# Ledger of designs, part 132: peptides against a protein of PDB entry 5NXQ

Target 1, 114 residues: chain A of PDB entry 5NXQ
Amino acid sequence: EIQIPVSMAAEEEYLRSKVLSELLTDTLENDGEMYGNENEVLAALNGAYDKALLRLFASACSDQNVEKALSLAHELKQDRALTAAVKISERAELPSLVKKINNIREARYEQQLK

## One batch from the design tools (peptide; made by RFdiffusion4, then SolubleMPNN)

Design b2_p30_8_s3 (from b2_p30_8, 11 letters changed)
Fold by OpenDDE base, seed 1:
Structure b2_p30_8_s3 (fold): chain B 114 residues (1-114), chain A 30 residues (1-30)
Amino acid sequence: as target 1 above (114 residues)
Amino acid sequence: SSAEEEEKKEKLLEEMEKIIEEWQKEVEAE
């Protein structure tokens, strides 16, 4: 079996998960009905999506590419994924990125309060 | 050394992967 570089594999998985997540979301929004395991499927897809993003994020951090890392963080869906991104940023010793990600989290909290 | 820098980068990525794995376990536990 051909060994694919981690970065390339992560990118492929991200793109795949992104498309599937968007398709499922659109379907659920259009139908207005959620039955069976649809919520579980959505959660699983979102999990895979964020996991792929986090790997890309880690790669960007390792390259000291703060701008790319921040753009990826904006694409994360789950709050806990943002928390993981903060931990990764801390390990990479990028305090400016930590602050920016925390700002993203705070902004989302404010939106939820509206 | 370029080789030393690459080794450090690999080690860093491994540690970051552990963070991701821990996150995944937390999400699955919900």
Scores: peptide ipSAE 0.585, ipTM 0.918, DockQ to the pose 0.826
Fold by OpenDDE base, seed 3:
Structure b2_p30_8_s3 (fold): chain B 114 residues (1-114), chain A 30 residues (1-30)
Amino acid sequence: as target 1 above (114 residues)
Amino acid sequence: SSAEEEEKKEKLLEEMEKIIEEWQKEVEAE
């Protein structure tokens, strides 16, 4: 069996998940109806999307590419995914990235309060 | 050694994957 590099696999999954998430979102906005499990499907797709991003994020961290990692973190949708990104950053021993991700979280909290 | 560095990187990625798996389990539990 051919082994696919982690980064390539992550990129493929990210693109797939992104497209599916966008398609589902558009469908819900336009039709408003599916099979009665719209929220569950959306959650699953969003989860897959963030999971793929986290893998890309991990790869960037392993390369010590802080700027790329930070850019990816901004694309994360779920707050808990940002928390996971912090944990990954800590494991990678990138304290500057930890601070920057926490700033992202704080900014989102402030936006919700307004 | 380049080989040693690659091995370390691989191990690091494996540990990061575990973090992602834990996160996924938490999300699914909600």
Scores: peptide ipSAE 0.586, ipTM 0.919, DockQ to the pose 0.757
Fold by OpenDDE base, seed 5:
Structure b2_p30_8_s3 (fold): chain B 114 residues (1-114), chain A 30 residues (1-30)
Amino acid sequence: as target 1 above (114 residues)
Amino acid sequence: SSAEEEEKKEKLLEEMEKIIEEWQKEVEAE
């Protein structure tokens, strides 16, 4: 049995989840119709999206590609996903990346307060 | 050696996957 590289699998899942998340978001925004489970579906899609990103992020960290990792971190939607990214960065012994991700979190907190 | 480096990288990725799994469980529990 042929095993697909983890990075390739992660990329595939990322693209799939991204497209689905965007389609759902666009539908809700454009049609303006909200039913009972749209938020739940969106949350599930966003979860899958962030999970895929975190795997890509982990791969970038393992390659010590800080710039790529940082770019991926900016794409994360959920704050808890950023927290996971910090933990991953710590495990990878990339303190500079930890600081940069924390800066992203702080910036988002400030935006939410305004 | 290259083989040793790859092994270390693999172990690192496994540890990172565990972090992701823990994150997912926390999100689902919320």
Scores: peptide ipSAE 0.587, ipTM 0.919, DockQ to the pose 0.813
Fold by OpenDDE base, seed 2:
Structure b2_p30_8_s3 (fold): chain B 114 residues (1-114), chain A 30 residues (1-30)
Amino acid sequence: as target 1 above (114 residues)
Amino acid sequence: SSAEEEEKKEKLLEEMEKIIEEWQKEVEAE
């Protein structure tokens, strides 16, 4: 079996998860209908989405591509995923990226308070 | 050497994957 590069696999999963998450979100917003496990499904999709992003993020960090990593971090949805990104950045010894990601988290906290 | 750098990168990615796995376990535990 031919092994697919990790980055390509991550990108595929990201795109798949993104599309499904967006479709479900749009449906819920437009119809205003909540049935059964829809929230659970959405959460699962968001989890898969962030997981794929984190893998791409890790790859960018390993390449010392701070700007790409930061761009990916902005796409993360869950706060806990941002926390994971910080840990990854620390392991990659990228303190400037750590600071920037923490700024993203702080900004989101402030937005939630408004 | 290039080979050494690639090995280091691979090791780094493996460690990062562990971080992601830990994160995933935390999410699934809720």
Scores: peptide ipSAE 0.586, ipTM 0.918, DockQ to the pose 0.866

